# Designs tried in a protein design run: peptides against a protein of PDB entry 6IDX. Part 332

Target 1, 380 residues: chain A of PDB entry 6IDX
Amino acid sequence: KELAKLSADVTFATEFINMDGIIVLTRLVESGTKLLSHYSEMLAFTLTAFLELMDHGIVSWDMVSITFIKQIAGYVSQPMVDVSILQRSLAILESMVLNSQSLYQKIAEEITVGQLISHLQVSNQEIQTYAIALINALFLKAPEDKRQDMANAFAQKHLRSIILNHVIRGNRPIKTEMAHQLYVLQVLTFNLLEERMMTKMDPNDQAQRDIIFELRRIAFDAESDPSNAPGSGTEKRKAMYTKDYKMLGFTNHINPAMDFTQTPPGMLALDNMLYLAKVHQDTYIRIVLENSSREDKHECPFGRSAIELTKMLCEILQVGELPNEGRNDYHPMFFTHDRAFEELFGICIQLLNKTWKEMRATAEDFNKVMQVVREQITRA

## One batch from the design tools (peptide; made by RFdiffusion4, then SolubleMPNN)

Design b2_p29_3_s3 (from b2_p29_3, 19 letters changed)
Fold by OpenDDE base, seed 3:
Order: structure tokens, then sequence, then C-alpha cells
Structure b2_p29_3_s3 (fold): chain B 380 residues (1-380), chain A 29 residues (1-29)
């Protein structure tokens, strides 16, 4: 206990480290010897002293043995562990992950997401905070090739639902540290959209053009038997599609693929449009057909609006920004659905369409409508 | 304990930000 307190002092820490004191503490953990009276209390203070000593940055985290890592991971994986030991073990693992890529690799092999999820299903918010912090650390240190897989594992319905139900909707106020860790997790989740946001459409890629064609099909052919596609010659068909793409509100109604060459939002806008068309088909069809039937110059250009709205949402949500130590703002709605960004887009596109009508907007008012919609979204 | 918790997490926030910056550099290489 006294050692743990003194270990916070840099002068004491320097002297203790010079006496190989950290090595002694690590060996105590490595031994796993439960035979001592008050083992749990002793271990908790040992882990505290170890953390405080290592926090001075005098000794590299790479000094720890694989046996030490396995013991600490063992305390996190055990269902019945002292709360004090668990908290310190999570803190040690997080620190190891953040300070060393080699330790990250070893810990990622020893700790499962399922084990960390179990520590979110508790009443202790400090344990929950350390568990989320460790998840964030693992996410941050994951190699790029595994980052998406880890994100998918972390973004599983189960993790989100547990965070929502046990943390966000808990009967206790969210502390500042938990709010920060939820913010970090949200930022890391939004950064998965960055690739699609920065992906330009290739106008020559047939598969990508087929998605735009599918948007047309869902809007205009949903009630038409695909057999009644008029066998009119290739030129008449091209002219028909140009009209349909104009009714869809694309800027380039001759080649809508060109509207998705701008980054941001690139292909992410097309992903949102396709999600709306498939998951909320009635809403999509209603929005498109309501505007396509207007001859009064008050039509809302859906395609252009969807692209600019996607860009706006990326700006509002700060997609591609790195987590900042000073921020703690998170959006609970992003824990309510697996496709929360696309669902937000679906809500906001309806808001945009409504606002366009209320303003009696024309194409010249487009930027004014977008500004009003931005203000509405940022106030919600 | 609570003060120690906050102090610890204040350090961890800095480490997280550092790790994010390092990961961003590795992505650009």
Amino acid sequence: as target 1 above (380 residues)
Amino acid sequence: MEELFEKRFKKLRKLQEKAAKEAAKEKEE
C-alpha cells in the first residue's frame, strides 16, 4: 500500500527502478502464488505500484514477460475475480496495448472481445470504462488489414446493445471518462466510413453503374413486370434512362456516375442511396416520385440532395478526424442500430425533402435549403 | 480511488491520441 502511494513520486520511482524494483513486482505477478494471506489485497497494491511506476516512462513496457501478460490476461478472463484486481488488470492491458505493438499482438491473442463484453454487463462504471478503453486501444493498434474485421467484431449487435443498455441507458449518470471513451469508440467507428467517402466512382466500372441502374429500377420499375421493359432500340433506351436520371435529380443526368467522382462523399453517397432504396423502399419511392411528378420547378433533386447531404453528414460527424483527448461528445443514436449512419441519412433526407417543400424552394435555393437543414440537424 | 482513476484516464487519453496519430502515419506509408 505504501509502495503504491510512493510509486506516484518520480524521485522514489527512479530510485526504486534503479534497484530493480519493477522486476520484483513483475515476478510477484508471474509467480501466481495464492498461498499468501491477503493475496488479493497484496496483488491489487502490487499492480497499482506497477502501473504508477510504469507511468513515469522510465522503463519500456516491452520489459514485461509473456508469463506476466498471461497472468494479467488471466485475471481479465476469469469470471470470479476481485474488482480491484480486474480494474488494474484492464488498465495494465490497455497501457501495454497502447505503448507497444509487440505487446498488442500478444494481448490480442490472449483476450477475446467476448471476455471484454462481459465486463460491460456490470454495475461498476469504472470497470465498464476500462473495458471500453481496452477495446479502443485494441482498435487503435490493430493493423489496417485487421482493423475492419475488428471493427465488425466490435460493431456486432451484441456490443452495441450492451453499451446502449448497460452503459448509456444505465440508471447512473455517465462520468466524463466514460463519455470520452464512448466518443473515441464513435470516432473510430466513423473512420470506417472514410474509405468509402474517399473512394471515387469509376464511370467505366459496370458493377458500379449497375447500382445506379438499380436505383432507377427501384424508383420507376418496382410495379412494372421486368418483362415489359420496352424492347425499344438502344438509343431510345438511353434517352429513356436520361429522362429517368433527370427525374432522380442527378446533376449529370446523362452519366450519373460522374456525380460520384467527387470526394468527399464519393461512393458513400451511393451506399446511402442504395441502403435507402432497399431497406426503406416505400420512403425512397415516395420521395423520388413526389418530386419527379412536379412540373412547377419546385422539384427537390434527390440525387444531388443525397450526395450533398452525405457530405454534410460526414462534416458534422467529423468522419476521418482523429480522436481528441479533450472531447467527450458522443451520439447515443449510433449505438441503437448497426447501420446507424445510413439510418441517419434516411431521416435527414426526409427532413431535407420536407424543408424543401416548406421553403417552396427551387434549384436556385439549393444552398439555402442545405444551410437550413444543417442547422436543424446540428440542433437535434 | 476516483482521483486516481481520473488521473490515469487523463494519461490514457493522451496515449490514445498518440496511437491514433501513429496509426494514421502508417496508413500514409
Scores: peptide ipSAE 0.428, ipTM 0.903, DockQ to the pose 0.847
Fold by OpenDDE base, seed 5:
Structure b2_p29_3_s3 (fold): chain B 380 residues (1-380), chain A 29 residues (1-29)
Amino acid sequence: as target 1 above (380 residues)
Amino acid sequence: MEELFEKRFKKLRKLQEKAAKEAAKEKEE
């Protein structure tokens, strides 16, 4: 106890470290010897002292053994651990992950995001905050190839629903630190969209062209089997498709693939359109057919609108922005659905279509409509 | 305990921001 208190003092810390005191503390943890009277209390103070000593930045985090890491990870993975030990263990793991890539690799092998979910289901907001902070740390330190897997793990309905129900909708006000960690998690989640946002469509990629064709099929021939290969199109069939792509509101109705070559929003716009068409088919068909049947120049071009709306949403949500230490603003709505961005797009495209009708807009008013829609989205 | 928590998280925020900047640089390389 006294050691833990004194470890906050830099002078004491320096002297204690020079006496190999931190090594002694690590060995105490490594030994796992439960035979000592008041072991849990002693361990809690040992972990406190260790954290306070390491917080001075005198000793590298890489000094810790694999045995130490396994012990700390063990305390986090155990279903019944003292709250004081758990809190300190989460804090240690987070610090290890953030300070060392080598420690991240070792910790990522010992701990899964799934194991951290149990620590979100508690009433202790500090534990919840440390658990989310550790998830964020693991996300930040993950190699690019694994970031998507972590995101998919976050998109796991379970983690999202637990955060929503036990943290956001919890019986206690969200403290500033929790709000910040939720913000960070949201930013990291949005940054997964960046790759698709910056991916240009290849007009020569048949698979990508087939997605555009599928959008046409769903809108105009929803009952037809997708097995009717687009490849054998007679000149009359090509002319028919050009008309259909015009009715879909693509800017390049001859080659709609060209509309997705600009980044941002690149392929992310096509992903949103396809999601809308598959998941909200009735809404998609309604939007397309309502505008395709209009000959009054008041048609809302769906394809163009979807692209520009996707770009606008990326701007509003600051997709690709790095987490800022000073921010704590998060959107609870993004925890309500696993595909929250695509769902937001689906809501906003309906709002855009409504606003277009209310304004009696023409193609010349497109930018004005988008400005009004931006204001509506940012005020909601 | 609460003071320690806040002090610690203030440090962790900085480390998170640093880690994000490092990860962004690695993506550009």
Scores: peptide ipSAE 0.429, ipTM 0.903, DockQ to the pose 0.883
Fold by OpenDDE base, seed 1:
Structure b2_p29_3_s3 (fold): chain B 380 residues (1-380), chain A 29 residues (1-29)
Amino acid sequence: as target 1 above (380 residues)
Amino acid sequence: MEELFEKRFKKLRKLQEKAAKEAAKEKEE
């Protein structure tokens, strides 16, 4: 206990480290010697002293042994561990992950997100906060090729639902630290959208063009008897598609792929449109047909609107921004659904379509409608 | 215990921000 207090002092820490004191502490953890009557209390203070000593930055985190890592990971993975040991063990793991790429690799092998989920189901908000913080640390230190896997683990209905039900909808007020960790988690999740947001459509990629064609098919052919096979003539087919792409509200009616070459929002807009068309087909068809059947200048261009709305949502949600230490603003709605961004898009595109009608807008009013919609989204 | 918690998380926030900046640089390289 006194060692833990004294370890906060840099002078004491320096002297203690010079006496190999930190090595002694690590060996105590490594030994796992449960034979002492006050082992849990002693261990909790040992881990506290270790953290405080390491916080001075005098010793590299890389000094820790694999055995030490395994012991700490063991305390996190064991179901019946003292809360005090668990908290300190989570803090140590987080610090190891954040300070060393080599330690990240070792820890990522020893700990799964599934094991950390168990610590979210507890009533102790501090443990929950450390668990999310460690998840965030693992995400931050993951190589780019593994970030998507981590994201998919976040998109796992289980983790999301547990955070929603046990943290956000918990019986306790969310403390500032938890709010910050939820914010960080959201930022990291939104940064996965950045890749798609910055991906230009290749107008020559047939597979990408087939997605646009699928949007047309869903809008115009889904209710049509399969007997209306598009007429055999390539030119008539191309002319027909140009009309359909105009009705879909693309800016480039001849080659709608060109509308997705602008980044942001690039391919992310197409992803949103496709999600809407597949998951909310009735809503999609309704929005498209309500505007395509209008002979008046009051048609809402769906394609253009979807692209600009996706861009606007990226701006509002600050997609691509790095987590800031001072922020704690998280959006609970993003924990309500696995595809929360696409669902938000689906809500906002309906709002846009409604607002367009209410304003009796024309194509000239497009920017005014978008501004009103922005205000509506930011006030909600 | 609460004071220690807040102190730790204040440090961790800084480390997370640093790690995010480092990861962003590695992506640009």
Scores: peptide ipSAE 0.433, ipTM 0.904, DockQ to the pose 0.851
Fold by OpenDDE base, seed 2:
Structure b2_p29_3_s3 (fold): chain B 380 residues (1-380), chain A 29 residues (1-29)
Amino acid sequence: as target 1 above (380 residues)
Amino acid sequence: MEELFEKRFKKLRKLQEKAAKEAAKEKEE
């Protein structure tokens, strides 16, 4: 206890480290010996002293043994561990992950995000905060090849649902540190959209062109009697498709693929459009057909609107920005759905279409409508 | 305990920001 308190002092820490004191502490953890009366209390103080000593940055985190890592990981994976030991063990793991790529690799072998989820289901917000912080640390230190797996683990309906139900909708007010960790987690999630946002469509990629064709099919062929099989020649089909792409509101109605070559939002806009068309088909068809049947120059160009809205949402959500130490602004809405960005797009495209009608907008008013919609989204 | 928690998380937030910056550089290289 006294050692743990004194370890916060840099002078004491330096002297204690010079006397190999930290090695003694690590060996105590490595031994795992439960033989002493008050072992849990002694261990909690040992871990506190270790953390405080390591916080001085005098000793490299790489000095820890694999046995030490396994013991600490063991305290986190065991179902019945003293809260004080668990908190310190989570803090040690987080510190190891953040300070050393080598330690990250070893810890990632011993601990899964699934094991950390159990620590989110507790009433102790400090434990929850350490658990999310460790998830964030593992995500941040994951190599690019494993980052997608971590992303998928985060996108797992289970982790999201547990955070929503046990953390965000918990019986306690969210403290600043928890709000920050939720913010970090959200930023890391949005950064997964960056790849698609920065992916240009290849106009020569047939698979990508087939997605645009599918958007056309869903909008116009879903209601058409199958008897009107367009048996007409290839040229008439091309001319028909050009008309359909114009009705869809693409800027390049001859080759809609060209509208997705600009980054941002690149392919992310097409992903949003396809999601809307497949998941909210009635809403998609309604928006497209309401505007495609208008001859009054008040048609809202869906394709152009979807692209610019996707870009706007990326700007509002700061997609691709790094987590900032000073921020704690998270959006609970993004924990309500696995595809929350696409759902937000679906809400906002309806808002855009409504606002366009209310303003009696023409194509010349497009930027003005987008500014009004931006203000509406940012005030909500 | 609460004071230790806040002090600890203040340090961890800095480390997270650092790690994010490092990961971003590795992606650009």
Scores: peptide ipSAE 0.433, ipTM 0.904, DockQ to the pose 0.872

Design b2_p29_3_s4 (from b2_p29_3, 18 letters changed)
Fold by OpenDDE base, seed 3:
Structure b2_p29_3_s4 (fold): chain B 380 residues (1-380), chain A 29 residues (1-29)
Amino acid sequence: as target 1 above (380 residues)
Amino acid sequence: DSELFKRRSAKLRKLQEKAAKEAKKKKLE
């Protein structure tokens, strides 16, 4: 207990470290000797002292043994561990993960996100915060090839639902530190969109062109059984498609793929459109047909609007930004749905279409409408 | 516990930001 208090002092820490004191503390953890009277209290103070000493940055985190890592991971994976030990163990793991790629690799083998989710289902917000912090650390240190898997695991309905129900909708006010960790998790989650946001459409990729064609099909052929499209001549079909792409509100009516070559928002805009068309088909068809049936100059160009809205949402949400230590602003809505960005797009595109009608906008008013919509989204 | 938590939180935030910067740097390399 006294050691744990003194370990916060840099002078004491330096002297204690020079006496191999950290090695002694690590050996105490490694021994796992439960036979000591007040073992849990002693261990909690040992882990406190270890953390405080290591936080001086005098000793490399790479000095820890695999046995030490396994013991700490064991405290996090065991359901009946003392809260004080669990809290310190989570903090140690977070520090190990963040300070060392080698330790990250070892820890990632010993701990699953599923084990950390169990620590979110508690009433202790500090434990919840450390669990999310460790999740964030694992996410940050994950190699690029595994980052998407981690992301998918975080986007998993279970983690999202647990955070929403046990953290955000908990019976306790969210403290600043929890808000920060939720912000970090949100930033890391949004950064997964960065790849798609920066991916240019390849106009020669048939699979990508087929998505645009599917958007057309859903909008205009939704009632027609796809089996009965007669083999009408290629030229009439091209001319028909050009008209359809105009009615869809693409800027390039001949080759809508060209509208997705600008990054941002690149392919992310197409993903949003496809999601809207598949998941909210009635809304999509309504928006497209309401604007396609207008022979007046008040048609809202869906394709152009969807692209610029996707770009705007990326700007508002700061997609691709790094987590900032000073920020704690998270959006609870992003924990309400697995495809929260696409759902937000679907809400905002309806808002845009409504605002366009209310303003009696023309194509010349496009930027004014977008500015009004930006203000509406930012105030919501 | 609460004092340790507060003291640790400030350090961990900085460490997370550092790790994020390093991760971005590695992605650009």
Scores: peptide ipSAE 0.444, ipTM 0.915, DockQ to the pose 0.883
Fold by OpenDDE base, seed 2:
Structure b2_p29_3_s4 (fold): chain B 380 residues (1-380), chain A 29 residues (1-29)
Amino acid sequence: as target 1 above (380 residues)
Amino acid sequence: DSELFKRRSAKLRKLQEKAAKEAKKKKLE
C-alpha cells in the first residue's frame, strides 16, 4: 500500500527502479502464488505500484515477460476476479498495447474483443472505461490487414448494442473519461469510411456501372410490368438510360460514373445511394419519382444531392480525422444502428428534399439549399 | 482508486493520440 502510493513520486520511483524493485514486482505477478493471506489486496497494490512505476517512462514496457503478460491477460479473462485487480490489469494491458507493437502482438493472441465485452456489462463505469480504452488501443495498434477485422468486431451488432444499452443508456451519468473513450471509438469507426470516401469510381469498371444501373432499375423498373421486353435496340436503350440518369439527377447523365470520380466522397456516395435504394426503397423511389415528374425546373437533382450530402456529412463528422485527447463529444445515434452513417444519410437526404421544396429551389439555388441543410444538421 | 483512474485516463488519452498519429503515418508510407 505504501509502495503503491510512493511509486507516484518520481524520486522514489527512480530509486526503487535502481534497486531492481520493479523486477521484484513483476516476479510476484509471474509467480501467481495465491497462498498468501490477503493475496488479492497485495496483488492489487503490486499492480498499482507497477503501473505507477512504469508511468514514469524510466523502464521500457518491453521488459515484461510472456509469463507476466499471460498472468495479466488471465486476470482479465477470468470470470471471478477482484474488481481492483481487474481495473489494474485492464490498465496494464492498455498501456502495454499502446507503448509496444511487440506487446500488442502478444496481447492480441491472449485476449479477444469478445472477452472484453463482458467487462462492459458491469455497473462499474471505470471498468467499462478501461475495457473500451483497451478495445480502442487494440484498434489503434492493429496492422492495416487486421483493422478491418477489428472494424467488423466493432460493427458487430453485439458490441454496439452492449455499449448502447450498458454504457450510454446506463442509469448513471457518463463521466468525462468514458465520454472520451466513446468519442475515440466513434472516430475510429468513421475512419473506416475514409477508404470508400477516397476511392474514385472507375468509369470502365462494369461492376461499379452495374450498381448505377441498379439504382435506375429500382427507381424506374420497379413499377413497370416485366413484360416490357428488353428487346429495344442497344442505342435506343442507351438513349433511354440517358433520360433516366437525367431524371435521377446525375450531373453527367450520359455517363453517371463520372460523378463518382470526385474524391471526397467517391464511392461512399454510391454506397449511400445503394443502401437507401435497397433498405429504404419506398423512400428512395418517392424522392426520385417526385422529382423526375416535374417540368417546372423545381426538381431536386437526387444524384448530385446525394453526392454533395455525402461529402457534407463526411465534413461534419470529420471522417479521417485523428482522435484528439481534448475531445469528449460523441453521437449516441451512431451506436443505435450497424450502418448508422447510411441511416443518417437517409434521414438527411429526406431533409434535403423537403428543404428544397420549401425553398422552391431551382438548380441555381443548389448551394444555398445545401448551406441551409448543413445548418439544420449541425443544430440537431 | 479514483485519482489513479483519472491520472491513468489522462495519460492513456495522450498515448492513444500518439498511436493514432503513428498509425496514420504508417498508412501514408
Scores: peptide ipSAE 0.480, ipTM 0.926, DockQ to the pose 0.858
Fold by OpenDDE base, seed 4:
Structure b2_p29_3_s4 (fold): chain B 380 residues (1-380), chain A 29 residues (1-29)
Amino acid sequence: as target 1 above (380 residues)
Amino acid sequence: DSELFKRRSAKLRKLQEKAAKEAKKKKLE
């Protein structure tokens, strides 16, 4: 206990480290010897002293043994551990992951996100905070090839549902530190959209063109039996499709793929449009047909609007920005649905279409409508 | 306990920001 207090002092820490004191603390953890009558209390103070000493940055985190890592990981994976030990163990793992890529690799082999999810289901907000912080650390230190797997693990309905139900909707006020870790997790999640946001459509990719054709089909052929195989593309069919792409509100009516070559929002806009068309088909068809049937110059161009709205949402949500140490602003809405960005797009495109009608906008008013919609979204 | 965690939280936030910067740098390389 006294050592744990003194370890916060840099002068004491320096002297104690010079006496190999930190090695003695690591060996106490490595021994795993439960034979002492006050083992849990002693271990909690040992882990406290270790953290305070390491937090001075005098000793590299790479000095820890594999046995030490396994013991700490064991305290996190075991169902019946003292809360004080668990909390310190999570903090040690987070620090190890953040400070060392080699320790990250070892820890990622010993601990699963599933084990950390169990620590989110507790009433102790400090444990929940450190569990999320460790998930964030693992996400930040993951190799790029594994980031998508972690993204998919985070995209698991289970983690989001648990965070929503046990953390956000918990019986306790969210502390500033928890709010920060939720913010970080959200930023890391939004950064998964950055790839699609920066992916240009290839106008020559047939699979991508087939998505645009599917948008047309859903909007205009929804009642027609799919039995009309795209027979020989007569000039009349090309002219018909050009008209349909104009009615969809694409800027390039001849080749709508060109509208998705701008990054941002690139392919992310097409993903949003396709999601709306498939998941909210009635809403999509309504928005398209209400504007395609107008001849009064008050048509809201869906395709252009969807692209610019996707770009605006990326700007508002700061997609591709790094987590800031001072921020704690998270959006609970993004924990309510697995495809929360696409759902937000679906809400906002309806808002845009409504605002366009209310303003009696023309194509010349497009930027003014977008500004009003931005203000509406940012105030909600 | 609460003071230890408060002191550590500020340091850990900086480490997270640093790790994020490093991760973004590696993605651009």
Scores: peptide ipSAE 0.414, ipTM 0.900, DockQ to the pose 0.898
Fold by OpenDDE base, seed 5:
Structure b2_p29_3_s4 (fold): chain B 380 residues (1-380), chain A 29 residues (1-29)
Amino acid sequence: as target 1 above (380 residues)
Amino acid sequence: DSELFKRRSAKLRKLQEKAAKEAKKKKLE
């Protein structure tokens, strides 16, 4: 206890480190020797002292052994660990992950996000905060190829629902520290959209063109039997498709793929449109058909609107922005659904379509409608 | 414990921001 208190002092820390004191503390953890009276209390103070000493930045985190890492990871993975030990172990793991890529690799092999979810189901908000912080640390230090897997793990209904129900909707006020970790997690999740946002459509990619064709099919052929043979003349089909793409509200009616070559929002807009068309088909068809039947110049161009709305949402959500140490603002709604961005798009495109009608807008009013919609979204 | 938590949280925020900057740098490299 006294050592843990004194370890916060830089002078004491320097002297203790010079006496190989940290090595002694690490060996105590490594030994796992439960033979001592008050082992749990002693271990909690040992871990506290270790953290306070390491927080001076005098000693590299790379000094820790694999045995030490395994012991700390063991305390986090064990179901019946003392709360004080668990809290300190999570804090140590987070610090190891953030300070060393080598330690990240070792820790990522020893622990899973699934194991950390159990620490979110507790009433102790500090443990919950350290658990989310460790998830964030693992996400930040993950190689690019594994970041999507971490995102998918977050998108897993389990982690999201646990955060929503046990943290956000918990019976306790959210502390600033937790709010910051939720903010960081949100930022890291949105940053995965950056790749799609910056991906240009290739107008020559048939698979990408087939997605646009699928949007047309869902909007206009949903009632027609697929039996109409592919054999009717290519020119009549091209003219028919041009009309359909105009009714869909694409800017380039001849080649809608060209509308997705601008980055941002690139392919992310197409992803949102396809999600809407598949998951909310009735809403999609309604929006398209309500505007496709209008010849009064008050038609809302769905394709253009979807692209510009996706871009606007990326701007509002600051997609690709790095987490800021001073920020703690997070959107609880992004924890309500696994595909929360696409669902937000689906809500906002309906809002846009409604606002367009209410304003009696024409194509010339497009930017004005978008400004009103932006204001509505940012106030919600 | 609560004081330690606050102090650590402040340090960790800085480390997270640093890690994010480093990760972005590596992506651009």
Scores: peptide ipSAE 0.482, ipTM 0.926, DockQ to the pose 0.882

